# Peptides against a protein of PDB entry 4N7V: the designs that were tried, part 118

Target 1, 222 residues: chain A of PDB entry 4N7V
Amino acid sequence: TLRSITSPLVAHRLKPIRQKTKKAVVSILDSEEVCVELVKEYASQEYVKEVLQISSDGNTITIYYPNGGRGFPLADRPPSPTDNISRYSFDNLPEKYWRKYQYASRFVQLVRSKSPKITYFTRYAKCILMENSPGADFEVWFYDGVKIHKTEDFIQVIEKTGKSYTLKSESEVNSLKEEIKMYMDHANEGHRICLALESIISEEERKTRSAPFFPIIIGRKP

## One batch from the design tools (peptide; made by RFdiffusion4, then SolubleMPNN)

Design b2_p21_3_s4 (from b2_p21_3, 8 letters changed)
Fold by OpenDDE base, seed 2:
Structure b2_p21_3_s4 (fold): chain B 222 residues (1-222), chain A 21 residues (1-21)
Amino acid sequence: as target 1 above (222 residues)
Amino acid sequence: SERKKEIEEKAEKLAKELEKE
């Protein structure tokens, strides 16, 4: 099943973006829908031959072939659906479209990993918890130039000198210089606070059923 | 934006997966 290889994508709260590659254009629209345009080149002109339009919650996929499959010239936005429109639920999506859906999902996850959910200014750093899940990315930008980027898979450190390295195990973290450990401790504290705030705010958002509370900014740069 | 650049760099890798189809 499609569910065995990916979960429905979640594009809520993401800013619009359009990313062109050689054979595809992926977009997050103002509506927070996600579009994958499959591009073919003919006579030095790029044409959109197929479009997957995915709802913001990932559960509905609309597929169409512009101009009856002849293609539509690539533009600044996806072509409007005209002919040969099919609508599927996530669980009823034909297997031939699974790879394209997975691409869209991975792209959205990437965007989420770079989309601030909580920005928290401490005395020493700008901390940012991102939108991706599970294990949201967490970035700490210290005002003195040190940077720490935490993901589910690794921790990247950039020192004042510009020296950068990646930590992938607890043993590597424990082997850090004492000076760097101080930064890591601060980063971890900021991370804990952001996670706590996320939990509290999410619960309130659920209760109120109002407009989204995120993204939020806590504090100001000193 | 810086966000866009970071996305673009990583998105290129993802696109290769789609191109293999």
Scores: peptide ipSAE 0.348, ipTM 0.886, DockQ to the pose 0.018
Fold by OpenDDE base, seed 1:
Structure b2_p21_3_s4 (fold): chain B 222 residues (1-222), chain A 21 residues (1-21)
Amino acid sequence: as target 1 above (222 residues)
Amino acid sequence: SERKKEIEEKAEKLAKELEKE
C-alpha cells in the first residue's frame, strides 16, 4: 500500500513556494495544496504533461493531463484542470502515481523542516522550532555567530571560526569543548521551552478550534 | 533566503527519484 511507503503529506501553515527541477515543478499554493507538474521538453519549450494536485491534508489527489495530454506550456503556476480529471483518495491512488506522491511528500517534509513554527528570542540567541514531525528540527542562531542545528538524527555545530561539525552520539556531545557545551546547554534550554510552548499552544488550539496560532514569535530580537 | 536555497538544493536531489519512471 501507499501508506506503507509514506504517510499523507501535511502542508498546513506552509507558505507558498514553487520549485522547478529538471523534470518536475513542485508547488505549495496559497490554498496550501501541493501541485506536482511533470515537465517534458519539446522543441526547446517546456510543457506540463501531467499534474498531481494534492490537498493540504494529503488525503485527496486530483490528476489531470493538460490539453488532452498534449501538454501545456510551463508557466509561473500550474495549468488549470481540463476535461481529463481524475480524483483519488490517498488509499485509492493508483500505484503508478505513488512515486510522484512520495516526491511531493518528501518535498513538503523538507519545506516543513525549514518552516518556523515557534521563534523564541533569548538574550543570546534566536531559537527556532520547525514544523516538521516527528522530531521537529530546532535551530539556534547565537548573536555572536555560533549556530546549532538539531535534528532527530544529528546535531550540527557551526563555531565562531566557521568550523562546522556534526554530532551523532551522546559521547560526541560529551566530548565537546567546555565553551561549546555552554552553547549546547543554552540551545537545549531553548528547545525545552519551545516544546513546552508548542504543547500548551496546541492544546489551546484544540480547545477553541480557532484559526491556527502558529507560527508564533516569543520575545524580541535585541 | 538561505532556507530557500537549501530547499532548492535538496529538492533537486529529490527530483532524481522521478527520473526512474
Scores: peptide ipSAE 0.352, ipTM 0.888, DockQ to the pose 0.018
Fold by OpenDDE base, seed 3:
Structure b2_p21_3_s4 (fold): chain B 222 residues (1-222), chain A 21 residues (1-21)
Amino acid sequence: as target 1 above (222 residues)
Amino acid sequence: SERKKEIEEKAEKLAKELEKE
Protein backbone atom coordinates (compact mmCIF):
# COMPACT_ATOMS: atom_id res chain seq x y z
CA THR B 1 0.00 0.00 0.00
CA LEU B 2 0.99 3.64 -0.39
CA ARG B 3 0.68 4.05 3.37
CA SER B 4 3.36 1.42 3.90
CA ILE B 5 5.92 3.59 2.09
CA THR B 6 4.80 7.14 2.97
CA SER B 7 2.38 9.14 5.08
CA PRO B 8 -0.01 11.78 3.78
CA LEU B 9 1.83 15.04 3.17
CA VAL B 10 1.11 18.00 5.44
CA ALA B 11 1.27 21.46 3.88
CA HIS B 12 -0.47 23.46 6.61
CA ARG B 13 1.05 26.87 7.39
CA LEU B 14 3.42 26.73 4.42
CA LYS B 15 3.90 29.84 2.31
CA PRO B 16 3.12 29.65 -1.41
CA ILE B 17 5.97 28.58 -3.70
CA ARG B 18 6.35 27.47 -7.31
CA GLN B 19 9.35 25.40 -8.38
CA LYS B 20 9.99 24.47 -12.00
CA THR B 21 12.16 21.54 -13.01
CA LYS B 22 12.74 19.88 -16.38
CA LYS B 23 9.84 17.43 -16.19
CA ALA B 24 7.56 18.98 -13.60
CA VAL B 25 6.42 22.06 -11.77
CA VAL B 26 5.52 21.70 -8.12
CA SER B 27 3.56 24.37 -6.28
CA ILE B 28 2.19 25.13 -2.88
CA LEU B 29 -0.85 27.34 -3.42
CA ASP B 30 -2.35 30.10 -1.30
CA SER B 31 -4.92 27.50 -0.25
CA GLU B 32 -2.02 25.35 1.04
CA GLU B 33 -2.89 22.71 -1.55
CA VAL B 34 0.00 21.11 -3.43
CA CYS B 35 0.07 20.80 -7.22
CA VAL B 36 2.36 18.68 -9.37
CA GLU B 37 2.25 19.63 -13.04
CA LEU B 38 3.82 17.13 -15.43
CA VAL B 39 5.46 18.97 -18.29
CA LYS B 40 6.06 17.90 -21.89
CA GLU B 41 7.89 19.89 -24.54
CA TYR B 42 6.47 20.11 -28.07
CA ALA B 43 7.72 22.42 -30.82
CA SER B 44 9.82 24.40 -28.32
CA GLN B 45 6.74 25.03 -26.13
CA GLU B 46 6.14 23.48 -22.73
CA TYR B 47 2.73 21.95 -22.03
CA VAL B 48 1.13 20.65 -18.85
CA LYS B 49 -0.16 17.16 -19.65
CA GLU B 50 -1.19 15.98 -16.19
CA VAL B 51 -1.88 17.65 -12.83
CA LEU B 52 -2.04 16.16 -9.36
CA GLN B 53 -3.71 18.52 -6.90
CA ILE B 54 -3.29 17.34 -3.32
CA SER B 55 -5.19 18.72 -0.33
CA SER B 56 -3.30 20.46 2.47
CA ASP B 57 -3.68 17.40 4.71
CA GLY B 58 -2.58 15.05 1.93
CA ASN B 59 -5.70 12.90 2.13
CA THR B 60 -7.42 13.93 -1.12
CA ILE B 61 -5.83 13.80 -4.57
CA THR B 62 -7.51 15.36 -7.60
CA ILE B 63 -6.03 14.32 -10.93
CA TYR B 64 -6.87 15.94 -14.24
CA TYR B 65 -5.57 16.13 -17.80
CA PRO B 66 -5.75 19.66 -19.22
CA ASN B 67 -7.35 20.29 -22.62
CA GLY B 68 -8.66 16.76 -22.96
CA GLY B 69 -5.18 15.33 -22.52
CA ARG B 70 -3.70 17.42 -25.34
CA GLY B 71 -1.99 19.62 -22.78
CA PHE B 72 -2.21 23.24 -21.75
CA PRO B 73 0.60 25.77 -22.25
CA LEU B 74 2.73 26.11 -19.14
CA ALA B 75 1.89 29.30 -17.25
CA ASP B 76 2.64 30.97 -13.92
CA ARG B 77 0.03 28.81 -12.16
CA PRO B 78 -1.54 25.38 -12.61
CA PRO B 79 -4.27 25.16 -15.26
CA SER B 80 -7.83 25.00 -13.98
CA PRO B 81 -9.32 21.53 -13.54
CA THR B 82 -11.92 21.36 -16.32
CA ASP B 83 -11.46 18.06 -18.14
CA ASN B 84 -10.92 14.42 -17.20
CA ILE B 85 -11.09 14.94 -13.45
CA SER B 86 -10.68 12.07 -10.99
CA ARG B 87 -10.70 12.30 -7.20
CA TYR B 88 -9.04 9.79 -4.90
CA SER B 89 -8.44 9.35 -1.22
CA PHE B 90 -4.89 8.67 -0.10
CA ASP B 91 -5.64 4.99 0.49
CA ASN B 92 -7.38 4.59 -2.88
CA LEU B 93 -4.76 6.30 -5.02
CA PRO B 94 -3.84 4.10 -8.00
CA GLU B 95 -0.29 2.76 -7.88
CA LYS B 96 0.57 4.52 -11.15
CA TYR B 97 0.46 7.84 -9.27
CA TRP B 98 2.46 6.79 -6.21
CA ARG B 99 5.80 8.07 -7.44
CA LYS B 100 4.30 11.45 -8.25
CA TYR B 101 2.71 11.61 -4.81
CA GLN B 102 6.02 10.68 -3.22
CA TYR B 103 7.69 13.49 -5.12
CA ALA B 104 5.12 15.96 -3.81
CA SER B 105 5.56 14.60 -0.30
CA ARG B 106 9.34 14.88 -0.40
CA PHE B 107 9.10 18.41 -1.76
CA VAL B 108 6.72 19.41 1.03
CA GLN B 109 9.05 17.88 3.62
CA LEU B 110 11.90 19.88 2.13
CA VAL B 111 9.88 23.10 2.33
CA ARG B 112 8.84 22.26 5.88
CA SER B 113 12.48 21.79 6.88
CA LYS B 114 13.08 25.38 5.75
CA SER B 115 9.90 26.89 7.20
CA PRO B 116 10.16 28.47 10.67
CA LYS B 117 7.64 27.27 13.22
CA ILE B 118 9.24 28.93 16.24
CA THR B 119 11.85 31.68 16.09
CA TYR B 120 13.55 32.30 19.42
CA PHE B 121 16.03 35.12 19.91
CA THR B 122 18.50 34.58 22.72
CA ARG B 123 21.23 36.86 23.98
CA TYR B 124 23.70 35.18 21.64
CA ALA B 125 21.76 33.65 18.75
CA LYS B 126 18.69 33.38 16.58
CA CYS B 127 17.20 29.91 17.11
CA ILE B 128 14.69 28.43 14.67
CA LEU B 129 12.61 25.29 15.05
CA MET B 130 11.28 24.21 11.65
CA GLU B 131 7.95 22.68 10.59
CA ASN B 132 9.16 19.27 9.39
CA SER B 133 8.45 16.02 11.20
CA PRO B 134 9.40 13.70 12.73
CA GLY B 135 12.43 15.32 14.33
CA ALA B 136 12.10 18.92 13.18
CA ASP B 137 15.20 20.68 11.94
CA PHE B 138 16.69 23.17 14.36
CA GLU B 139 18.97 26.00 13.28
CA VAL B 140 21.04 28.32 15.45
CA TRP B 141 22.57 31.45 13.97
CA PHE B 142 24.96 33.00 16.47
CA TYR B 143 25.45 36.73 16.11
CA ASP B 144 29.22 36.25 15.97
CA GLY B 145 28.96 34.13 12.82
CA VAL B 146 28.87 30.55 14.16
CA LYS B 147 26.05 28.41 12.78
CA ILE B 148 24.65 25.08 13.97
CA HIS B 149 22.10 23.02 12.06
CA LYS B 150 20.54 20.01 13.77
CA THR B 151 18.53 17.39 11.91
CA GLU B 152 17.27 13.96 12.84
CA ASP B 153 20.33 12.47 11.13
CA PHE B 154 23.22 14.85 11.79
CA ILE B 155 24.55 18.08 13.25
CA GLN B 156 26.32 20.53 10.97
CA VAL B 157 28.68 23.13 12.41
CA ILE B 158 29.88 26.19 10.53
CA GLU B 159 32.65 28.05 12.31
CA LYS B 160 33.43 31.77 12.10
CA THR B 161 36.02 31.11 9.40
CA GLY B 162 33.42 29.36 7.27
CA LYS B 163 34.88 25.93 8.00
CA SER B 164 32.07 23.38 7.97
CA TYR B 165 31.83 19.83 9.27
CA THR B 166 29.13 17.28 10.04
CA LEU B 167 28.70 15.21 13.19
CA LYS B 168 26.84 11.91 12.87
CA SER B 169 27.47 10.22 16.22
CA GLU B 170 27.57 11.03 19.89
CA SER B 171 31.27 10.20 19.93
CA GLU B 172 31.98 12.91 17.39
CA VAL B 173 29.97 15.42 19.41
CA ASN B 174 31.91 14.50 22.52
CA SER B 175 35.17 15.03 20.67
CA LEU B 176 34.44 18.68 19.86
CA LYS B 177 36.82 21.38 20.99
CA GLU B 178 35.82 23.10 24.20
CA GLU B 179 35.12 26.38 22.44
CA ILE B 180 32.68 24.66 20.08
CA LYS B 181 31.03 22.78 22.94
CA MET B 182 29.97 26.12 24.38
CA TYR B 183 28.06 26.88 21.20
CA MET B 184 26.60 23.38 21.17
CA ASP B 185 25.44 23.73 24.76
CA HIS B 186 23.65 26.97 23.95
CA ALA B 187 22.11 25.42 20.84
CA ASN B 188 20.85 22.46 22.84
CA GLU B 189 19.32 24.75 25.45
CA GLY B 190 17.52 26.75 22.79
CA HIS B 191 16.32 23.52 21.22
CA ARG B 192 14.85 22.24 24.47
CA ILE B 193 13.08 25.54 25.06
CA CYS B 194 11.60 25.58 21.55
CA LEU B 195 10.32 22.02 21.93
CA ALA B 196 8.73 22.87 25.27
CA LEU B 197 7.09 25.98 23.84
CA GLU B 198 5.84 24.03 20.83
CA SER B 199 4.09 21.60 23.14
CA ILE B 200 2.49 24.32 25.26
CA ILE B 201 1.36 26.41 22.31
CA SER B 202 0.00 23.40 20.43
CA GLU B 203 -2.08 22.46 23.45
CA GLU B 204 -3.51 25.98 23.76
CA GLU B 205 -4.25 26.00 20.04
CA ARG B 206 -6.17 22.75 20.44
CA LYS B 207 -8.21 24.14 23.33
CA THR B 208 -9.16 27.44 21.71
CA ARG B 209 -9.81 26.13 18.17
CA SER B 210 -8.84 29.56 16.88
CA ALA B 211 -6.68 30.66 13.98
CA PRO B 212 -3.25 29.02 13.84
CA PHE B 213 -0.83 30.23 16.49
CA PHE B 214 2.23 29.30 14.46
CA PRO B 215 4.57 30.61 13.26
CA ILE B 216 5.63 32.59 16.32
CA ILE B 217 8.57 34.79 17.20
CA ILE B 218 9.84 34.98 20.77
CA GLY B 219 12.14 37.78 21.81
CA ARG B 220 14.01 40.16 19.55
CA LYS B 221 17.46 40.54 18.13
CA PRO B 222 19.63 42.55 20.55
CA SER A 1 14.50 34.58 -1.06
CA GLU A 2 17.16 32.52 0.64
CA ARG A 3 14.58 29.87 1.47
CA LYS A 4 13.54 29.59 -2.16
CA LYS A 5 17.12 29.27 -3.39
CA GLU A 6 17.87 26.42 -1.01
CA ILE A 7 14.66 24.65 -2.00
CA GLU A 8 15.38 25.09 -5.71
CA GLU A 9 18.73 23.33 -5.47
CA LYS A 10 17.33 20.30 -3.69
CA ALA A 11 14.09 20.19 -5.68
CA GLU A 12 15.98 19.66 -8.92
CA LYS A 13 17.48 16.48 -7.48
CA LEU A 14 14.11 15.24 -6.28
CA ALA A 15 12.61 15.68 -9.75
CA LYS A 16 14.93 12.98 -11.13
CA GLU A 17 12.60 10.33 -9.72
CA LEU A 18 9.87 11.46 -12.14
CA GLU A 19 12.03 11.19 -15.26
CA LYS A 20 11.88 7.40 -15.20
CA GLU A 21 8.11 7.30 -15.81
Scores: peptide ipSAE 0.354, ipTM 0.888, DockQ to the pose 0.018
Fold by OpenDDE base, seed 5:
Structure b2_p21_3_s4 (fold): chain B 222 residues (1-222), chain A 21 residues (1-21)
Amino acid sequence: as target 1 above (222 residues)
Amino acid sequence: SERKKEIEEKAEKLAKELEKE
């Protein structure tokens, strides 16, 4: 099943973006829908031959073939669906579209990992908790130039000198220079606070059923 | 934006997954 290889993508709260590659254009629209346009070149012109339009919650996939499958000239936005439209639920998506859906999902996850959910300014750093899940990315930009990037899988450190390295285990973290441990401690504290705030704010958001509370900014750069 | 540039750089690698079709 498709569910065995990916979960429904979640594009909520993401800013619009359009990324062109050689054979495809992937977009997050103002509506937070995700579009994959399959592009072919003919006579030095690029045409959109197929479009997958995925709902913001990932559960509905609309597929259409512009201009009766002849293709529509590539533009600054996906072509509007007109005819020969197929609509599928996530669990009923034909297997031939699974790779394309997975691509969309991975793209959305990438965007989420770069989309601030909580920005928290401390005395020493700008901390950012991102939108991706599970295990949201967490970035700490220290005002003195040190950077720490935490993911579910690793921690990347960029020192003042520009020296960069990746830590993949607790043992490696424990082997850090004392100076770097101080930065790590601060980063961890900021991370803890952001996670706590995320939980509290999300709960309030659920209770009020109002417009999204995220993204939020806490504090200001000194 | 810087965010967009970072996404674009990594997105190009993801696109290779569709090139196999």
Scores: peptide ipSAE 0.343, ipTM 0.885, DockQ to the pose 0.018

Design b2_p21_4_s1 (from b2_p21_4, 6 letters changed)
Fold by OpenDDE base, seed 4:
Structure b2_p21_4_s1 (fold): chain B 222 residues (1-222), chain A 21 residues (1-21)
Amino acid sequence: as target 1 above (222 residues)
Amino acid sequence: DEWEEALEELEKKLEEELKKE
């Protein structure tokens, strides 16, 4: 099943973006829907041959073939759905579209990993918890130039000297120089706080059922 | 995989765009 290989994408709170490759254009719309446009080139003109429009919650996929399948000239936005529209739920999406959905999902996750959910200014650093899940990316930009980037898979450290390295295990983290451990400790504390705040704010958001509370900024750069 | 390549390209472009902000 599609669910066995990916979860429904979540594009809520993401800013509109449009990125083009040779074969595809992926967009997050103002509506927070996600569009994948398949691009073909004919006679030096690019045409959109197929569009997958995915709802912001990832659960509904609308597929259409612009201009009766002949393609519509590539523009600055996805072509509007016309005739011959197919609508699928996530769980009923035909297998032939799974790869395209995965592409969209991964792109959205990438965007989410770079979209601030919580920005927290500490005495020493700007901490940012990102929107991606599970295991949201967490970045710490120390005012003295040190940077720590935590992901679910690794921790990247950029030292004052510009030396950069990636840590993939706890053993490697434990082997850090003491001075770097201090930064790591601060980063971890900031991370803990952001996660705690995320939980609290999310709960209040759930209770209130109003406009999104995120993104939020806490504190101010000294 | 063509889609993986496309994703990598998009990642690079995205990073470039985000750096401008």
Scores: peptide ipSAE 0.037, ipTM 0.694, DockQ to the pose 0.561; fails the geometry check
Fold by OpenDDE base, seed 2:
Structure b2_p21_4_s1 (fold): chain B 222 residues (1-222), chain A 21 residues (1-21)
Amino acid sequence: as target 1 above (222 residues)
Amino acid sequence: DEWEEALEELEKKLEEELKKE
């Protein structure tokens, strides 16, 4: 099943973006829907041959073939759906479209990993909890130049000297120099606080059922 | 996999664009 390969993409709160490759264009629209355009080149002109439009919650996929399959000239936005459209739920998406959906999903996940959900300014650093889940990326930009990037899989450290390394185990973390441990401790504290705030704010958001509370900024630059 | 290649290209472009913001 598609679900065994990927979860429904989540594009909520993401800013509009349009990225083009030779073969495809992926867009996050103002509506927070995601569009994948399949691009073909003919006679030095690029045409959109197929469009997958995915709802912001990833559960509905609308597929259409512009201009009756003849293609529509590539523009600055996806071509509008026509009457020749197919609509699928996530679980009923034909297998032939799974790779394209996965492509969109991975792109969205990447965007999420770079989209601030909570920005928290401490005395020493700018901390950012990102939108991706589970295990949201967490970045700490110390004002003195040290950087720490935490993901679900690793911790990357960039020291003042520019020396960069990746930690993938607790043992490696425990083996850090004392001076680096201080930065790590601060990063961990900031991370804890951001996660706590995320939980509290999300709960309030659920209760109020109003407009999204995120992204938020806590504190200010010193 | 052409889609994987496309994704890698998009990732690169995305990174470049996001750094500008």
Scores: peptide ipSAE 0.035, ipTM 0.688, DockQ to the pose 0.502
Fold by OpenDDE base, seed 3:
Structure b2_p21_4_s1 (fold): chain B 222 residues (1-222), chain A 21 residues (1-21)
Amino acid sequence: as target 1 above (222 residues)
Amino acid sequence: DEWEEALEELEKKLEEELKKE
């Protein structure tokens, strides 16, 4: 099943973006829908041959073939759907479209990993909890130039000198120089606070059922 | 596959765009 290889993508709270490769264009629209355009080149002109439009919650996929399958010239936005469209739920999506959906999902997840959900200014750093899940990315930009980037898989450290290295195990973290441990301790504290705030704010969102509270900024840059 | 290559290209482009902010 598609669910065995990916979860429904979640594009809520993401800003519009359009990115192109040789074979495809992926867009997040103002509506927070996601579009994958299949691109073909003919006579030095690029044409959109197929479009997958995915709802913001990833559960509905609309597929259409512009200009009766002949293709529509690539433009600054996806071509409008025709009357001849196919609509699928996530669990009913034909297998031939699974790779394209997975492509969209991975792109959205990447964008989410770079989209601030909580920005928290401390005395020493700008801390940012991102939108991706599970295990949201967490970045700490210290005002003195040190940067720490935490992901589910690793921790990247960029020192004042520009020296960069990646930590992939707890043993490596424990082997850090004492001066770097101080930055790591602060980063971990900021991370804990952001996670706690995320939990509290999410609970309030659930209770009020109003407009989203995120993204949120806490504190001010000194 | 071709989609993996496309994703890698998109990742690079996205990173470049984000650096401009």
Scores: peptide ipSAE 0.035, ipTM 0.683, DockQ to the pose 0.530
Fold by OpenDDE base, seed 1:
Structure b2_p21_4_s1 (fold): chain B 222 residues (1-222), chain A 21 residues (1-21)
Amino acid sequence: as target 1 above (222 residues)
Amino acid sequence: DEWEEALEELEKKLEEELKKE
């Protein structure tokens, strides 16, 4: 099943973006829908032959073939749907479209990992909790130039000198120089606070059922 | 711009997958 290889994509709160590859264009629209355009080239002109438009919650996929399947010239946005439209739920999506859905999903997940959900300013750093899940990325930009990037898989450190390295185990973290440990401690504290705030705010958001509370900014740059 | 490098890597991987269609 499609569900066994990917979960429904979630594009809520993401800003519009359009990314072109050789064979496809993937977009997040103002509506937070996601579009995958299949691109073909004829006589040095690029045409959109197929469009998958995916709802913001990933559960509905609308498929259409522009200009009766002849294709529509590639533009700055997806072509409008034609009268010949197919609509599928995530679980009923034909297998022939699974790769295209995965393309969209991975793209969205990447965008989410770079999209701030919570920005928290401390005395020493700008901390950012991202939108991706599970295990949201967490970035700490210290005002003195040090950067720490935490992911589910690793921690990347960029020192003042520009030296960068990646930590993949707890033992490596424990072996850090004392000066770097101080930055790590601060980063961890900021991370804890952001996670706590995310939980609290999300609960209030659920109760209110109004406009989204995220993204949110806590504090100000000193 | 902050996404460019990561997106380029993703593009390469995804393009390879699309070729299998």
Scores: peptide ipSAE 0.032, ipTM 0.619, DockQ to the pose 0.073

Design b2_p21_4_s2 (from b2_p21_4, 9 letters changed)
Fold by OpenDDE base, seed 1:
Structure b2_p21_4_s2 (fold): chain B 222 residues (1-222), chain A 21 residues (1-21)
Amino acid sequence: as target 1 above (222 residues)
Amino acid sequence: SVWDEALEELEKELEKELESE
C-alpha cells in the first residue's frame, strides 16, 4: 500500500512556494494544496503533461492531463484542471502515481523543516522550532554569529570563525570545547522551552478549534 | 543551494517513472 511507503503529506501552515526541477515543478499553493506538474520539452518549449493536485491534508489527489494530454505551456502557476479529471483518496491512489506522491510528500517534508513554527528570542539567540515531524528541526542563531542546527539525526555547529562540523553522538557532544558547550546548553534550553510551548499551544488549539495559533513569535529581537 | 540539491535528489526518484511516459 501507499501508506506502507509514506504517510499523507501535511501542508498546513506552509507558505506558497514554487520549485522547478528538470522534469517537474512542485508548488504549494495559497490554498495549501500541493501541485506536482510533470514537464516535457518539445521544440525548446516546456509543457506540463500531467498534474497531481494534492489536498493540504494529503488525503485527496486530483489528477488531470492538460489539453487532453497534449500538454500546456509551462507558466508561473499550474494549469487549470481540464474536463479529464480523476480524483482519488490516498488509499485508493493507483500505484503508478505513488512515486509522484512520494516526491510531493518529501518536498513538503523539506519545506516543513525550513518553516518556522515557533520563533523564540532569548537574550543571546533567535531560536526556531520548525514545522517538520517527528523530531522537528531546531535552529539557534546566536547574535554573536554562532549557529546550532539540531535535527533528529545530527547537530550542526557553526562557530564564530565559520568553522562548521556535525555531531552525531553524545560522545561527540561531550567532547566539545567548554565554550561551545555553553552555546549548546543555551540551545538545549531554548529547545525545551519551544517544545513546551508547542505542547501548550497545540492543546489550546485542540480545545477551541480556532484558527491556527502557529506560527508564533515569542519575545523580541534585542 | 540546499534547495536545488534536495530537489535534484527527489527528482531522481521520478526519473524512472517519467521516462516510461
Scores: peptide ipSAE 0.037, ipTM 0.706, DockQ to the pose 0.065; fails the geometry check
Fold by OpenDDE base, seed 4:
Structure b2_p21_4_s2 (fold): chain B 222 residues (1-222), chain A 21 residues (1-21)
Amino acid sequence: as target 1 above (222 residues)
Amino acid sequence: SVWDEALEELEKELEKELESE
């Protein structure tokens, strides 16, 4: 099943973006819907032959073939759906579209990993918890130039000297120089706080059934 | 942009996936 290889994409709170590749254009719209435009070149002109429009919650996929399948000239936005529209739920999406959905999903996940959910200014750093899940990216920009980037898979450290390295295990983290450990400790504390705040705010958001509370900014840069 | 490197890698991966179709 599609669900076994990916979860429904979540584009809520993401800013509009349009990214062109050689064979596709992927967009997050103002509506927070995600569009994958499949592009083909003909006579030195690019045409959109197929569009997957995915709802912001990833659960509804609308597929259409612009201009009766003849294609529509590539523009600055996806072509409007025509009368020949197929609508699928996530779980009913035909297998032939799974890769394209995964394309959209990975793009959205990437965007989410670069989209601040919580920005927290500490005495020493700007901490940013991103929108991606599970294991949201967490970036710490120390005011002295040190940077720590935590992902689900690794921790990247950029020292004041510009020296950069990646840590992929706890043993590597434990082997850090004491000076770097201090930064790591601060980063971890900031991370903990952001996660705690995320939980609290999300719960309040759920209870109030209000408009999104995120993204939020906490504190001020010194 | 903070996205540029990540997008470039994603594009490479995704292009390969699209080519395999």
Scores: peptide ipSAE 0.034, ipTM 0.684, DockQ to the pose 0.074
Fold by OpenDDE base, seed 2:
Parts: sequence; structure tokens; C-alpha cells
Structure b2_p21_4_s2 (fold): chain B 222 residues (1-222), chain A 21 residues (1-21)
Amino acid sequence: as target 1 above (222 residues)
Amino acid sequence: SVWDEALEELEKELEKELESE
């Protein structure tokens, strides 16, 4: 099943974006829907031959072929669905479209990993908890030039000298120089605080059933 | 595949764009 290889994508709270490659254009719309446009080139003109339009919650996929499959000239937005329209739920999506859905999902996940959910300014750093899940990316930009980037899989450190390295195990973290450990300790504290605040705010958001509370900014740059 | 290459390219371009914001 598609569910066994990916979860429904979640594009909520993401800003509109349009990214193009030679073969495809992927967009997040103002509606927070995700569009994948398959692009073909004919006589030095690019045409959209196929579009996957995915709902913001990832559960509904609308697939259409512009101009009866002849293609529509590539523009600044996806072509409107007009011909050969099919609508599927996530669990009923034909297997031939699974790969394209996965690419949309990976795109959204990438965007989420770069989309601030909580920005927290400390005395020493700008801390950012991102929208991706599980294990949201966490970035710490120290005002003195040190950067720490935490993901579910690794921790990247950029020192003042520009020296960079990746930590993938607890043993490597424990082997850090004392001066770097101080930065890591601060980063970890900021991370803990952001996670705690995320939990509290999310619970309040659930209770109020109001507009999204995120993204939020806590504190100010000194 | 064509899509794998396209995604890789897309990810690289997206990274550059989002980091520049």
C-alpha cells in the first residue's frame, strides 16, 4: 500500500512556493494544496502534460491531463483541471502515481524542515524549531557565528573558524571539546524549551479550535 | 529515474532559495 511507504503529506502552514526542474514543477499554493506538474519540451517550448493536485492534508489527489493530454504551455501557475480529471483518496491512489506522490511528499517534508514553527531568541542565539515531523529540525544560530543544526538523524556543527562536522552518535557528542559542549548545552536547552512550548501551544490550539497559532516568535534578538 | 534526478535538483534549488530568505 502507499501508506506502507509514505504518510499523507501535510502542507498546512506552509508558505506558497514554486520550484522548477527540467522535468517537473512542484508548487505549494496559497490554498496550501500541493501541485506536481510533469513538464515536457516540444520545439523549445515547455508543456505541462500531467498534474497531480494534492490537498493540504494529503488525503485527496486530483490528477488531470491538460488539453486532453496534449499539454498546456508552462506558466507561472498550474493549469486548471479541465480534461481527464480523476480524484482519488490517499488509500485509493493507483500505484502508477505512488512515486509522484512520494516526490511531492519529500518536497513538502523538505519545505517543512526549512519552515519555522517556533523562533526563540536567547541571549546568545536564534533558535528555530521547524515544521517537519516527527523529530523536527532544530537550528541554533549563535550570534558569535557558531551554528548547530539538529535533525532526527544527526547534529551538524559549524564552528567560528568555519570548521564543520556531523555527529551521528551519542559517543561523538560526548567527545566534543569543552568549548563546543557549551554551545551544545545551550542548543539543547533551547530545543527543550521549544518542544515544551510547542506542546503547550498545540494543546491550547486544540482546545480553542481557533486559527493556527503557529508560526510564533518568542523573544527578540539582543 | 527521471523523477529521482528531478527531485534531487529540486531539493538543491529549494535549499538555496529557502536559505536565502
Scores: peptide ipSAE 0.034, ipTM 0.648, DockQ to the pose 0.498; fails the geometry check
Fold by OpenDDE base, seed 5:
Structure b2_p21_4_s2 (fold): chain B 222 residues (1-222), chain A 21 residues (1-21)
Amino acid sequence: as target 1 above (222 residues)
Amino acid sequence: SVWDEALEELEKELEKELESE
């Protein structure tokens, strides 16, 4: 099943974006829907041959073939659905579209990993918890130039000198220079605070059933 | 763009399917 290889994508709270590659254009719309446009070139003109439009919660997939499958000239936005539209639920999506859905999903996850959910300014750094899940990315931009990027899989450190390295285990973290450990300690504290705030705010958001509370900014740069 | 490298990787996953269409 599709569910065995991916979960429904979640595009909520993401800003609109349109990214063109050689064979596809992927977009997050103002509606927070996600569109994958499959592009082919004929006579030096690019045409959209197929469109997958996925709901913001990932559960509904609308597929259409512009201009009766002949294609529609590539524009600054997806072509509007016309006739012969197919609509599927996530669990009923034909297997032939699974890879395209995965492409959309991974793109959304990438965007989420770069989309601030919580920005927290400390005395020493700008901390940012991102929207991706599970294990949201966490970035710390120290005002003195040090940068720490935490993901579920690794920690990247960029020192003042520009030296960059990646830590993939606790052992490597423990082997850091004392100076760098101080930055790491601060980053970890900021991370803890952001996670705590995320939990509290999310719970209040659930109770209130109002407009999204995220993204939020806490504090100001000194 | 900031997405080019990541998108290129994702696009490679669709290459076989897109070429067959």
Scores: peptide ipSAE 0.036, ipTM 0.698, DockQ to the pose 0.087; fails the geometry check

